# Peptides against a protein of PDB entry 4N78, part 269

Target 1, 186 residues: chain A of PDB entry 4N78
Amino acid sequence: HFQVICRLLGYQGIAVVMEELLKVVKSLLQGTILQYVKTLMEVMPKICRLPRHEYGSPGILEFFHHQLKDIVEYAELKTVCFQNLREVGNAILFCLLIEQSLSLEEVCDLLHAAPFQNILPRVHVKEGERLDAKMKRLESKYAPLHLVPLIERLGTPQQIAIAREGDLLTKERLCCGLSMFEVILT
Target 2, 155 residues: chain B of PDB entry 4N78
Amino acid sequence: MAELQMLLEEEIPGGRRALFDSYTNLERVADYCENNYIQSADKQRALEETKAYTTQSLASVAYLINTLANNVLQMLDIQASQLRRMESSINHISQTVDIHKEKVARREIGILTTNKNTSRTHKIIAPANLERPVRYIRKPIDYTILDDIGHGVKW

## One batch from the design tools (peptide; made by RFdiffusion4, then SolubleMPNN)

Design b2_p26_4_s3 (from b2_p26_4, 7 letters changed)
Fold by OpenDDE base, seed 4:
Structure b2_p26_4_s3 (fold): chain B 186 residues (1-186), chain C 155 residues (1-155), chain A 26 residues (1-26)
Amino acid sequence: as target 1 above (186 residues)
Amino acid sequence: as target 2 above (155 residues)
Amino acid sequence: MSPFDGRITEEQAEAVVREALDKLKE
């Protein structure tokens, strides 16, 4: 589904969606969540020491339930604050999954374009074979597929310009060195 | 352009007019041949003359049709060539616009990105035992994690 | 003008493709 979304939206659509999500997250964090956090800090016990281990797990649990009773009974916290936190979490997850899906699509595009852009895989040399000979053979095999040089030889000036720009756009992708998710986390 | 204009404005209309005129002329020739045959004492000669005029008339019409057809074909070829050139121009413009839109889109998404921190993979000096490259099993992105998120219409 | 205002280097672009190609051979 995320792959389809990435294909449908493209860079422009993804940018718009991400910007809007960031606005929503910011609004939730600085508004309702911040207000509830401040309220919770006010009602939080100033000193909550760990009870003695002799009370066992049930006794310790009851102790914490008693200390946090007022917080647990705060109905608005459960309905509004937790919902907003879920929304923030969902937005973050959405951004992560979109970036991952986009990266996969970009890598696929790069892989498909590689033979046409003179990007050759590293050849494993078996014992007794010369690396240079294998590389030369591989280069010779893919040489006819080099698109930009081919167009430069046979195409019009306009076609050459478009081919060069298209080649550059194909090579330079977000996955090559940029991250959106890191921006969301700051 | 001048050749196409000449074909459209002069040659093809002229050819059509010539064919129309040929109809009138053929009718006159037919009348002449009929009258000549009736009035002639030598029917065999009159018949041969009629055959000659008929052959000539058919040849003339065939020539006019062929000339007109060739001119129409030439016109269509020129127009087809012009359309191909126009298509090429439109394609170039379209591609240029698409490239521009893509550049704009990339700038917009680019402002939402930061450089990936290449964690300096400390050259972990691989201990002497070459652990077999763990087959990167591409774990399919488990989208089921999202199944619990939202009122997913179970399609 | 370079896509992404030149923030992606040619070296980075090529490195990603090479890495991806190497993974496909595995």
Scores: peptide ipSAE 0.228, ipTM 0.768, DockQ to the pose 0.672
Fold by OpenDDE base, seed 3:
Structure b2_p26_4_s3 (fold): chain B 186 residues (1-186), chain C 155 residues (1-155), chain A 26 residues (1-26)
Amino acid sequence: as target 1 above (186 residues)
Amino acid sequence: as target 2 above (155 residues)
Amino acid sequence: MSPFDGRITEEQAEAVVREALDKLKE
């Protein structure tokens, strides 16, 4: 689903969606969540000592439950704050999945374009074959597919310009060195 | 442009009119030949004259048709060339616009990105025991298994 | 003009493709 979304939205659509999500996240964090966090900090016990291990797990749990009773019983925390946190979480996950899907799509594009852009795979040399000979053979095989040089030789100046721009756009992808998700985490 | 205009406005319409006129003329010639044959005492001579007029008339019509056809073909060729030029221009503009839109889109998304910290690929210290590269026996992926899925083009 | 304002180098782009190609061969 995310791959389809990436294909449909493209860079422009993804950018718009990401911007809106960031706004929403920011609004939630700075608004409701912050207010609840402040309130929680005020009601938090100032001194909560770790009960002795002798009380066992149930006793320790009961102790903490009692100490945090006011927080646990805070109905608005469960309804509003947790919902907002869920929304933030969903937004973050959405961004992550979109970026991952986009990266996959971009890598596929790069792979498909590679033969046309003189990007050749590293050839595993079998025992006895000269690496150089294999590389030359491979280069010779794909040489006719080099689009930009071909257009430079046969095309009009306008076509050459478009081909170069297209080549650049094909080569430069977000996955090559950029991350959106890191921005969201910051 | 001038040639196309001349073809469209003068040569082709003129040729069509000439061809139509030739039809009328052929009818007159036929009537003349018929009457001449009936009235002539020398039927052989009248027949030869009819043959001559018929040949001449056919030749003239053939010429008119050929000229008109050539003019139409020339017109179509010029128009086709013009359309190709227009198409080329439109394609160029379209591509330029698309490239521009893509650049704008990339800038917009780019502001939402940071450079990936290339984690220094820790030199995967190849464990000393080079596990023998499992010879990926490239089992030829028998794609024939997929032949039944969809309109498989039989290679 | 680089679509990403020069943030992506040609070397980085090529490296990603090479890495991807290498993975496909494995």
Scores: peptide ipSAE 0.293, ipTM 0.780, DockQ to the pose 0.639
Fold by OpenDDE base, seed 2:
Order: structure tokens, then sequence, then C-alpha cells
Structure b2_p26_4_s3 (fold): chain B 186 residues (1-186), chain C 155 residues (1-155), chain A 26 residues (1-26)
């Protein structure tokens, strides 16, 4: 599903969705969640000492329940604040999954373009074969597929310019060195 | 442009008119040949003259048709060439626009990105001395050592 | 002009492709 979304939206659509999600997350964090956190900080006991071990696990639990009674009884925390936190979490997960899906798509595109852009795979040299000879054979095999050099030889100046720009756009992808998710986490 | 216009406005219409006129003339020639054959005392000579006129007329019509056909083909070739040039121009414009749109889209999404911190995985030089994993020998905790200290009240 | 304002180098782009190609061979 996320792959389909990435294909349909493209870079522009993804950017718009991500921007809107960031706005929503920011609004939730700076608005409702912040208010609840401030309220919680006010009602939190200033001194919460560990009860004596002599009370055992049940006694310790009861102690903490008593200390946090006001927080637990705050019904709006469960219904509103936790829901907002869930929404934030879902938004973050959505962004992560979109970025992952986009990265996969971009890598796939890069792989498909590689033979046309003179990006050759590293050849594993078996024992006794010269790496240089294999590389030269591979280069010679794919040389006719290099699009930009071909157009530079046969094309008009305008076609050459378009081909170079297209080649650059094909090579440069977000997955190569940029992350959206890291921006969301900061 | 001038050649195409000349073909469309003068040569092809002119050729069509010439062909029509030729048809009318052929009918007149046929009537003449028929009458000449009927009125001539030398039927053999009249027949040979008819054959000559027929051959000449057919050759003329064939020439007119061929000329007209060639002009039409030339017209179509010029038009096809013009269409191909237009298509090429449109394609170039379209590609330029698409590239521009893509650049704009990439700038937009780029604002939402930061550089991946390629943590250069420092080659953790594994220290050469593989300290032999000290075999954690679980010494059974001999709880009998505690028997001497605790005056356990025998219930 | 780089679509990403030069934030992505050609070397980085090639490295990703090469890495991906190497993974496909495995």
Amino acid sequence: as target 1 above (186 residues)
Amino acid sequence: as target 2 above (155 residues)
Amino acid sequence: MSPFDGRITEEQAEAVVREALDKLKE
C-alpha cells in the first residue's frame, strides 16, 4: 500500500502530505499534549520516595497507586491525551513507512538506470581471472547503452541539455544521502 | 512553405483540371475517330490513325495522372515533415516542462530532509588478544554454609 | 544546478547503486 501511495503522489505529493502531517503533529504536541503534560507536572508528587521493601510488591504497588491517584483519576488524560499521543505515533510511523517505501522505489529506479549511466556492478573475480579484463569486457558490453554519450554524439544541443538534466535527475535521489524521518525526530 | 502552398493552390488543382479536360478531349477524339472510320474509303488507314490517336491519348492521360500523383505525394511528404518537426518541438517543450516540475518538486521535498549522518563506522579494531571467554563456571551456591549462621527456629 | 542544491554528491549516488547491485548478487 505504501509503495502505491509513493508512486501515485510522487515527490511533490509526498512533500505536501509530510508537511501537513508535521503541522498536525506540531499542533498536537504544542497544544493539547503540552497542556496535559503541564497539568501532570503540577499534580505530580514533589517527593516520591521508594517505600520500604518490607511492604512487599503489593504494598509498593498500592503506595504508588496512592501517590498517583490524582493522575489515574484524571479521566481526560486517558480519553484525550492518550488518543492524541496515539495520533502522533501513527503519524510518525506513517512518515517512516512512506520514507522506507520511497527509498525502495528510488533504489529500484537507480538500479534500472545503472546500465544506461555507466554504473557497473562490482565483478567478483574468481581465482585466476584478471579483474581488469572482466571490467573491460563489461564496459564494452554496456558502452552502447550509455544514453548521455550517445545523445552527445547524435543529438541536437537542446537534446543534449535535456539528456544531461534528465541524467542528473535520475542519479540524484533522496535515498542517496537525505532523510525526511530524521527531520521529524528532531 | 512556399512549395507546399504552390502544390495546394496551383499544381494539384491545375492537375485535376487538366485531367478533366483530357477526359473531355478523349471523348471528342473518340467521336472523331468513329466518324472518320465510317466516312473513310480506306478503312485500314483510318484504323491505324485511330490506334495512333488512342495511344497518344492514353499516354497523355497516364502522364497527367502520374504528375498529379507525384504532386500529391510530395505534398504529403512536406506535411509529414512539418508534423514531425512540430512533434519534436512539442516533445522538447514537454520534456523541459517535466524536468522543471521535477526540480520544483525535489526542492519542495528537499526542504523536509536532512543529510543522513553516515556514522563512519569506525573500524572497531578488534583487539588481537581474544581474551578467552572465562568459562563462567556456575559454582553451585552451597546453601549449607548458611545453616551454621541462622538459628532457624525449628517449627 | 543540482535538484537538491548539491546536498547529494555523485559519489554518494553511485555508492548506493553499487551497494544495491552487490546485494542483488548475493
Scores: peptide ipSAE 0.260, ipTM 0.777, DockQ to the pose 0.677
Fold by OpenDDE base, seed 5:
Structure b2_p26_4_s3 (fold): chain B 186 residues (1-186), chain C 155 residues (1-155), chain A 26 residues (1-26)
Amino acid sequence: as target 1 above (186 residues)
Amino acid sequence: as target 2 above (155 residues)
Amino acid sequence: MSPFDGRITEEQAEAVVREALDKLKE
């Protein structure tokens, strides 16, 4: 599903969705969640000393339950905070999955373009074959597929310009060095 | 443009008119040949004359049809060439627009990105000494010891 | 003008493709 979304939205659509999600997350964090956190901080006992070990594990647990009773009761009453946190979590996950899906799509595009852009795979040289000869043979085999040089030779100036720009756009993809998700995490 | 206009406005209509006129002329020639054959004492000569006129008339019509056909074909070729040029221009504009849109889209998404931190894969050299996970023997917490302390101090 | 304002180098782009190609051979 995320792959389909990435294909349908493209860079522009993804950008718009990501921007809106960031706004939503920001609104949730700075609004409702912040307010709840502030309230919880006010209700938090200022001095929560570890009870003496002599009270045993149950006594210690009971002590903490008692100290946090008001907080637990408050949290149970205000399911809205947890819902908002879930929404934030879902938004983050969505962004992650979109970026991953986009990266996969971009890599696929790059791979498909590679033969046309003079990007050849490293040839595994079996024992006894000259690497140079094999590489030269591969280069020669794929040389006719080099799109930009072909258009430069046969095309109009306008076609050449478009081909060069298209080549640049094909080569420079987000997956090559950029991350959206890292921005979301900051 | 001038050639196409000449074909459309002058040559093709002119050729059509010429062909129509030739039809009228052929009818006259046919009438002449018929009358000449009937009235002539020398039927052989009249027949030869008819044959000559028929051959000439057919040649004339064939020429007119061929000329008209060639003009129509030329017109169509010019129009086809114009359409191809228009298509090429439209395609060029379309591609330019698409490239522009893509550049805009990339700028927009680019604002939302940061450089990937090349995590130096510090080879976490797994320390060779896998300290044997100390089997945390969960000593069962004997909760029976707490049975006696349950006097809830009523404050 | 670079689509991403020069933040992605040609070397980086080629490296990703080469790495991906190498993985496919494997």
Scores: peptide ipSAE 0.250, ipTM 0.776, DockQ to the pose 0.652

Design b2_p26_4_s4 (from b2_p26_4, 10 letters changed)
Fold by OpenDDE base, seed 4:
Structure b2_p26_4_s4 (fold): chain B 186 residues (1-186), chain C 155 residues (1-155), chain A 26 residues (1-26)
Amino acid sequence: as target 1 above (186 residues)
Amino acid sequence: as target 2 above (155 residues)
Amino acid sequence: MSPFDGRITREQSEAVVREALDKLLA
């Protein structure tokens, strides 16, 4: 589903969605969540020491339940604050999954374009084979597929310009060095 | 452009008019041949003349049709070439617009990105002394030490 | 103007492709 979303939205659509999500997250964090956190800090016991181990697990649980009774009974905390935190979490996860899906699509595009852009894989040389000879053979095999040089030789000036721009757009992808998720975390 | 205009405005309409005129002329020739055959004392000569006129008329019509057909074909070829040029131009414009839109989109999304922190995978040089993973022998937490403290309901 | 304002280098792009190709062919 995320792959389909990435394909449908493209870079522009993804950018718009991410911007709006960031606004929503910011609004939730600085508004409702912050207010509830402040309120919780005010009602939080100032001194909550670990009870003695002699009380056993049930006694310790009851102790903490009693100390936090006012917080646990705060109905709005469960309904509103936790829901908002869930929304923030979902937004973050959504952004992560979109970025991952986009990266996969970009890598696939790069892989498909590689033979046409003179990007050759590293050749593993078996024992007895000359690396240079194998590389030369590989280069010779893919040389006719170099699109930009081919168009530069046979195409019109307009076609050449478009081919160069297309080549650049193909090579420069977000996955090559940029991350959106790191921005979301800040 | 001048050739196409000449074909559309002069040659093809002119050819169509010529064919129409030939129809009326052929009717006149037919009438002449019929009357000539009836009135002539030498029927054989009249027949030969009719054959000659028929052959000439058919040849003339064939020529006019062929000329008109060639002109129409030429017109269509020129128009097809023009359409191909227009298509090419539209494609170039479309591609240019798409490239521009993509660049704009990339700028927009680029604002939402930062450089990937290449975690320098420091080759953790495995220290030569691979400290044998101390088999975390999970000493079973002897919970029997707690047996004396809890009011265990002796079932 | 370069996509992403030139923040992605040719070397980075080629490195990603090479790495991906190596993984695909292994």
Scores: peptide ipSAE 0.227, ipTM 0.766, DockQ to the pose 0.637
Fold by OpenDDE base, seed 3:
Order: sequence, then C-alpha cells, then structure tokens
Structure b2_p26_4_s4 (fold): chain B 186 residues (1-186), chain C 155 residues (1-155), chain A 26 residues (1-26)
Amino acid sequence: as target 1 above (186 residues)
Amino acid sequence: as target 2 above (155 residues)
Amino acid sequence: MSPFDGRITREQSEAVVREALDKLLA
C-alpha cells in the first residue's frame, strides 16, 4: 500500500526514489524510446489518406493495417519500445500515487495538529446564536492546548526554539501548495 | 559535584566502617555485661546496667544506620538529578538533530516540487437553496448487520 | 528558514486545514 510506503520512506526516502525514477524515465525517453520514434517516423507512410467511409470499419482497419504493415511487423517495437513505455507509465503512476498518499498523510497530520495550533473549524451556528460568541467560546476552550504559546510561557529558551521549529515543520507540508507530479509531467 | 564525591568517597564508606566497628564493639559490650552480671553481688544492679548499655548500643547502631541510609538516599537523589539533567541534554540534542534531518529531507524533496496552480476554483455558488446538510445523524452503525456475514461466533 | 524555502505560506496551510475540517464535519 502506497500509504505504508510513504510512512516508511518519509520525505528523504521519497525524494531518493523520485529522483531515481526521474533519471530512469529520462534515460528511457531520451534513449531507446527516442530512437524507436525516429525509426518509426522514417518508415511511416508519407501520405496516408483517410479511406472512404464506404469501406466500412473492417475495410478501414484493413487499409490502415496494410499501410502500417512494416510498423506492426517490427518485432523490436513490441518487445522493447512498448516495454519501455510501460516502464515510463508505471513510473508516472507510481509518482502520482505516492504524492496522493503523501498528501493524505500530511493532511491527517495537519488535522491532528490543528487544535494545538489555534486552527479552529468554522462552526455551524444554530439559529439565534451569534457566530462570534460561539467562536470565542471555542477559542477559549482550546486556548490551553496551544502548544507554542504554552511553551513560550513556561519553557526554556531551547524548548521554545524547538517548539517553534516543530510548529513550523508541522504547518509546512507539501500538500499545502507544492506538487511533485507536476514536475514529472514537465 | 563536591557533595556527591564526598558522599561516595568519604561519608558512605566511613559510615559502613563505623557500622562494622559498632558490631565488634557490641560484642565486647555483651561480653562485658555478661561478666559483670556473673561477678556482681547485686544482680539487679548489674541487670539495670546491662539494660542501660544495651539501650545505648541500640541507639548508637540506630543512629549509624539512619545516618548511613540518609547519606545513601542523598547520593541517589544527586545521581538521579544528574541523570535527569543528562537525559534532558541528550533529548535536546536528539530533537535538534531530528529537526535538522527533517529540514534536509524537506529541502531534498522540495527541489522535486513546483507550486500548485491553484486554479481559483470558481466559488461554486452554492445554489441558494442549500439543502440543509442532512444532519448526519450518526446512526450507530448497527454492526449486528454484519453478524450474519462470516464465521462470526454466535455468542 | 522555511523548510521549503518559503514556497508554502501560512495562509495556504491554514486553507488546506480548514478545507479538510469542513469536509470532515460535513
């Protein structure tokens, strides 16, 4: 499960895996796939006219099969090129799924930290209650849980520094504004 | 530090020696009391003297034990305090290292990221008739519905 | 120093949390 992979690898492990995957993808695209694409372009019919619809679907298929016979019979295309394309596809999917799983984990962490970081949900106000009063009550209820202010009041300078850094690390997550998958697609 | 050293090197060993010496002295006192009782014409007086020496000896031993015990407790308290301070220091260093490692990891993964194009999702103008969010009445998941599914032990 | 070189704002973080909370409470 990708969630387990994300938990096990962490940011460091994910970064390493992603970098290696990108290298592999780049190597495949610039190497074998590019070479096959060039070869295919050379053997492609220069003029392939759309057959008349009167030939029906079978006739059209046969026409294209005949025009592309040399390509279809190219054994190395199926064995090597398609395999490499599959590998690229798998790598892309892997990256997508890792990012999605990581995002879920990060959101969960953010949600768990929210009460301790003075991030309160918008409370649905029942008819007749003032939103402001309810929010103030909620703020008052969770005020003792605010970790950084608590440590700032009671902790040592070293503890305060660690708490602030921890708070920042908790708040700043990739899911908040960054995407790895978009980098892979460029 | 000086207090702990004094306890470990002088007071506790000294107290142990004193207690050992008291044992040998108690034996001498016992022998004296026995001989005194045998030789004395006034047995009642000799007995009272023996009681007095016994009481004194017991008091002395009790004092030595109490002093030694207190010194050991004090030593342990100082050592415990030192260990707590050391633990605190180690924890601080560990946390600092972990934070640093996390920052490094985040930088490494960060170079593999780009900013999300937050397409301003057009405020889905919630149609005016916001269907009252059906109060998700948490119907207690009647897990009894699952009782018939699988090799569940019919209790 | 921001772990992500300041590319993630506090506002973005809070927005994600609020959105997630709203979804959870809906």
Scores: peptide ipSAE 0.216, ipTM 0.763, DockQ to the pose 0.626
Fold by OpenDDE base, seed 5:
Structure b2_p26_4_s4 (fold): chain B 186 residues (1-186), chain C 155 residues (1-155), chain A 26 residues (1-26)
Amino acid sequence: as target 1 above (186 residues)
Amino acid sequence: as target 2 above (155 residues)
Amino acid sequence: MSPFDGRITREQSEAVVREALDKLLA
């Protein structure tokens, strides 16, 4: 589903969605969640020391239940605050999955373009074969497929310009060195 | 442009008119040949004359049709060439617009990105000394110590 | 003008492609 979304939205659509999600997350964090956190900080026991180990696990648990009773009984925390936190979490996950899906699509595009852009795989040299000879043979084999040089030789000035721009756009992808998700986490 | 206009406005209409006129002339020639054959004492000569006129008429019509056809074909070729040029121009504009849109889109998404921190995967040098997993002997938590603290309702 | 303001280098792009190709052929 995320792959389909990435294909349908493209860079522009993804950008718009991500921007809106960031706004939503910001609004949730700075609004409702912040207010609940402030309220919780106010009602939090100022002095909550770890009970003596002598009380055992049940006694310690009971102690903390008693100390946090007011917080646990705060019904709005469960219904509103946790829901907002879920929404934030979902938004973050959505962004992550979109970026991952986009990266996959971009890599696929790069791979498809590679033979046309003089990007050749490293040939595994079997024992006894010269790496240089194989590489040269491979280069020679794919040389006619190099699109930009071909167009530069045979195309009009306008076609050459378009081809160069297209080549640049094909090579420069987000997955090559940029991350949206890191921005979201910050 | 001038050639196409000449074909459309002068050559093709002119050829059509010529062909029509030729039809009228052929009718006259046919009438002449018929009358000449009927009236002539020398039927063989009249027949040879008719043959000559028929050959000439057919040649004339063939020439007119061929000329007209060639002009029409030339017209169509010019028009096809113009359409191809127009298509090429439109395609170029379309590609330019698409590239521009893509650049804009990339700028927009680019604002939302930061450089990937290539975390140097510090080779976790596995410490050579495999510290023997200290067998966490889970000492069973003796819960019997808690038996005395609970106000068990002695029923 | 680079669509990403030059933040993506040619070397980075080629490296990603090469890595992907290597993985595909491995």
Scores: peptide ipSAE 0.161, ipTM 0.753, DockQ to the pose 0.660
Fold by OpenDDE base, seed 2:
Structure b2_p26_4_s4 (fold): chain B 186 residues (1-186), chain C 155 residues (1-155), chain A 26 residues (1-26)
Amino acid sequence: as target 1 above (186 residues)
Amino acid sequence: as target 2 above (155 residues)
Amino acid sequence: MSPFDGRITREQSEAVVREALDKLLA
């Protein structure tokens, strides 16, 4: 599903969605969640000492339940605050999954374009083969597929310019060094 | 442009008119040949004359048709070439616009990105002296040591 | 190559027609 969304929206659509999600998250965090956190901090017991271990797990649980009774009974916390936190969480997850899906798509595009852009795979050198000889063979094999040099030789100046721009756009992908998710986390 | 215009406005219409005129002339020649054959005392001479006129007339018509056909083909070739050039121009413009749109989109998404902290995973330089894993010699747990501790029911 | 690349000259056309007529009237 996320792959389809990435394909449909493209870079521009993804940017718009991400920007709006960031706004929503910011609004939720700075608005409703912040207000509830402030309220919770006010009602939080100032001194909560660890009960003696002698009371066992049930006794310790009851102790904390009693200390936090006002918080637990705060109905709006469960209905509104937790819902907002879920929304924030979902938004973060959505952003992560979109970025991952986009990265996969970009990597696939790079892989498909590689033979045409003089990007050669790392050849596994078997024992006894010279890496240099194998690489030269690979280069020679794919040399006729190099699109930009071919167009530079046979194309019009306009075609050459377009080919170079297209090549650049094909090579430059977000997955190569940029992260949207890291921006969301900051 | 001038060549195409000349073909469209002068050569092709002119060729069509010439062909039409040739048709009317052929009819006149046919009438003449028929009358000449009927009136002539020398039928063989009249036939040879008819053959000559027929050959000349058919050759002229064939030439006119060929010339006209070639002019039409040339016209079509010029038009096809013009269309191809226009298509190429449109494609170049379209591609340029698409590239521009893509660049704009990339800028928009780019502002929402940060550089991946390639934490240079410090190559954990494996300490050179990989202490040889001390061969864990599984000493068989001598369970006899436990024989003295438990009030084991002596069977 | 257009099959018509060879401009049939009037002389060539007359020759072909003449030959054809000679065959028809022989």
Scores: peptide ipSAE 0.030, ipTM 0.680, DockQ to the pose 0.006

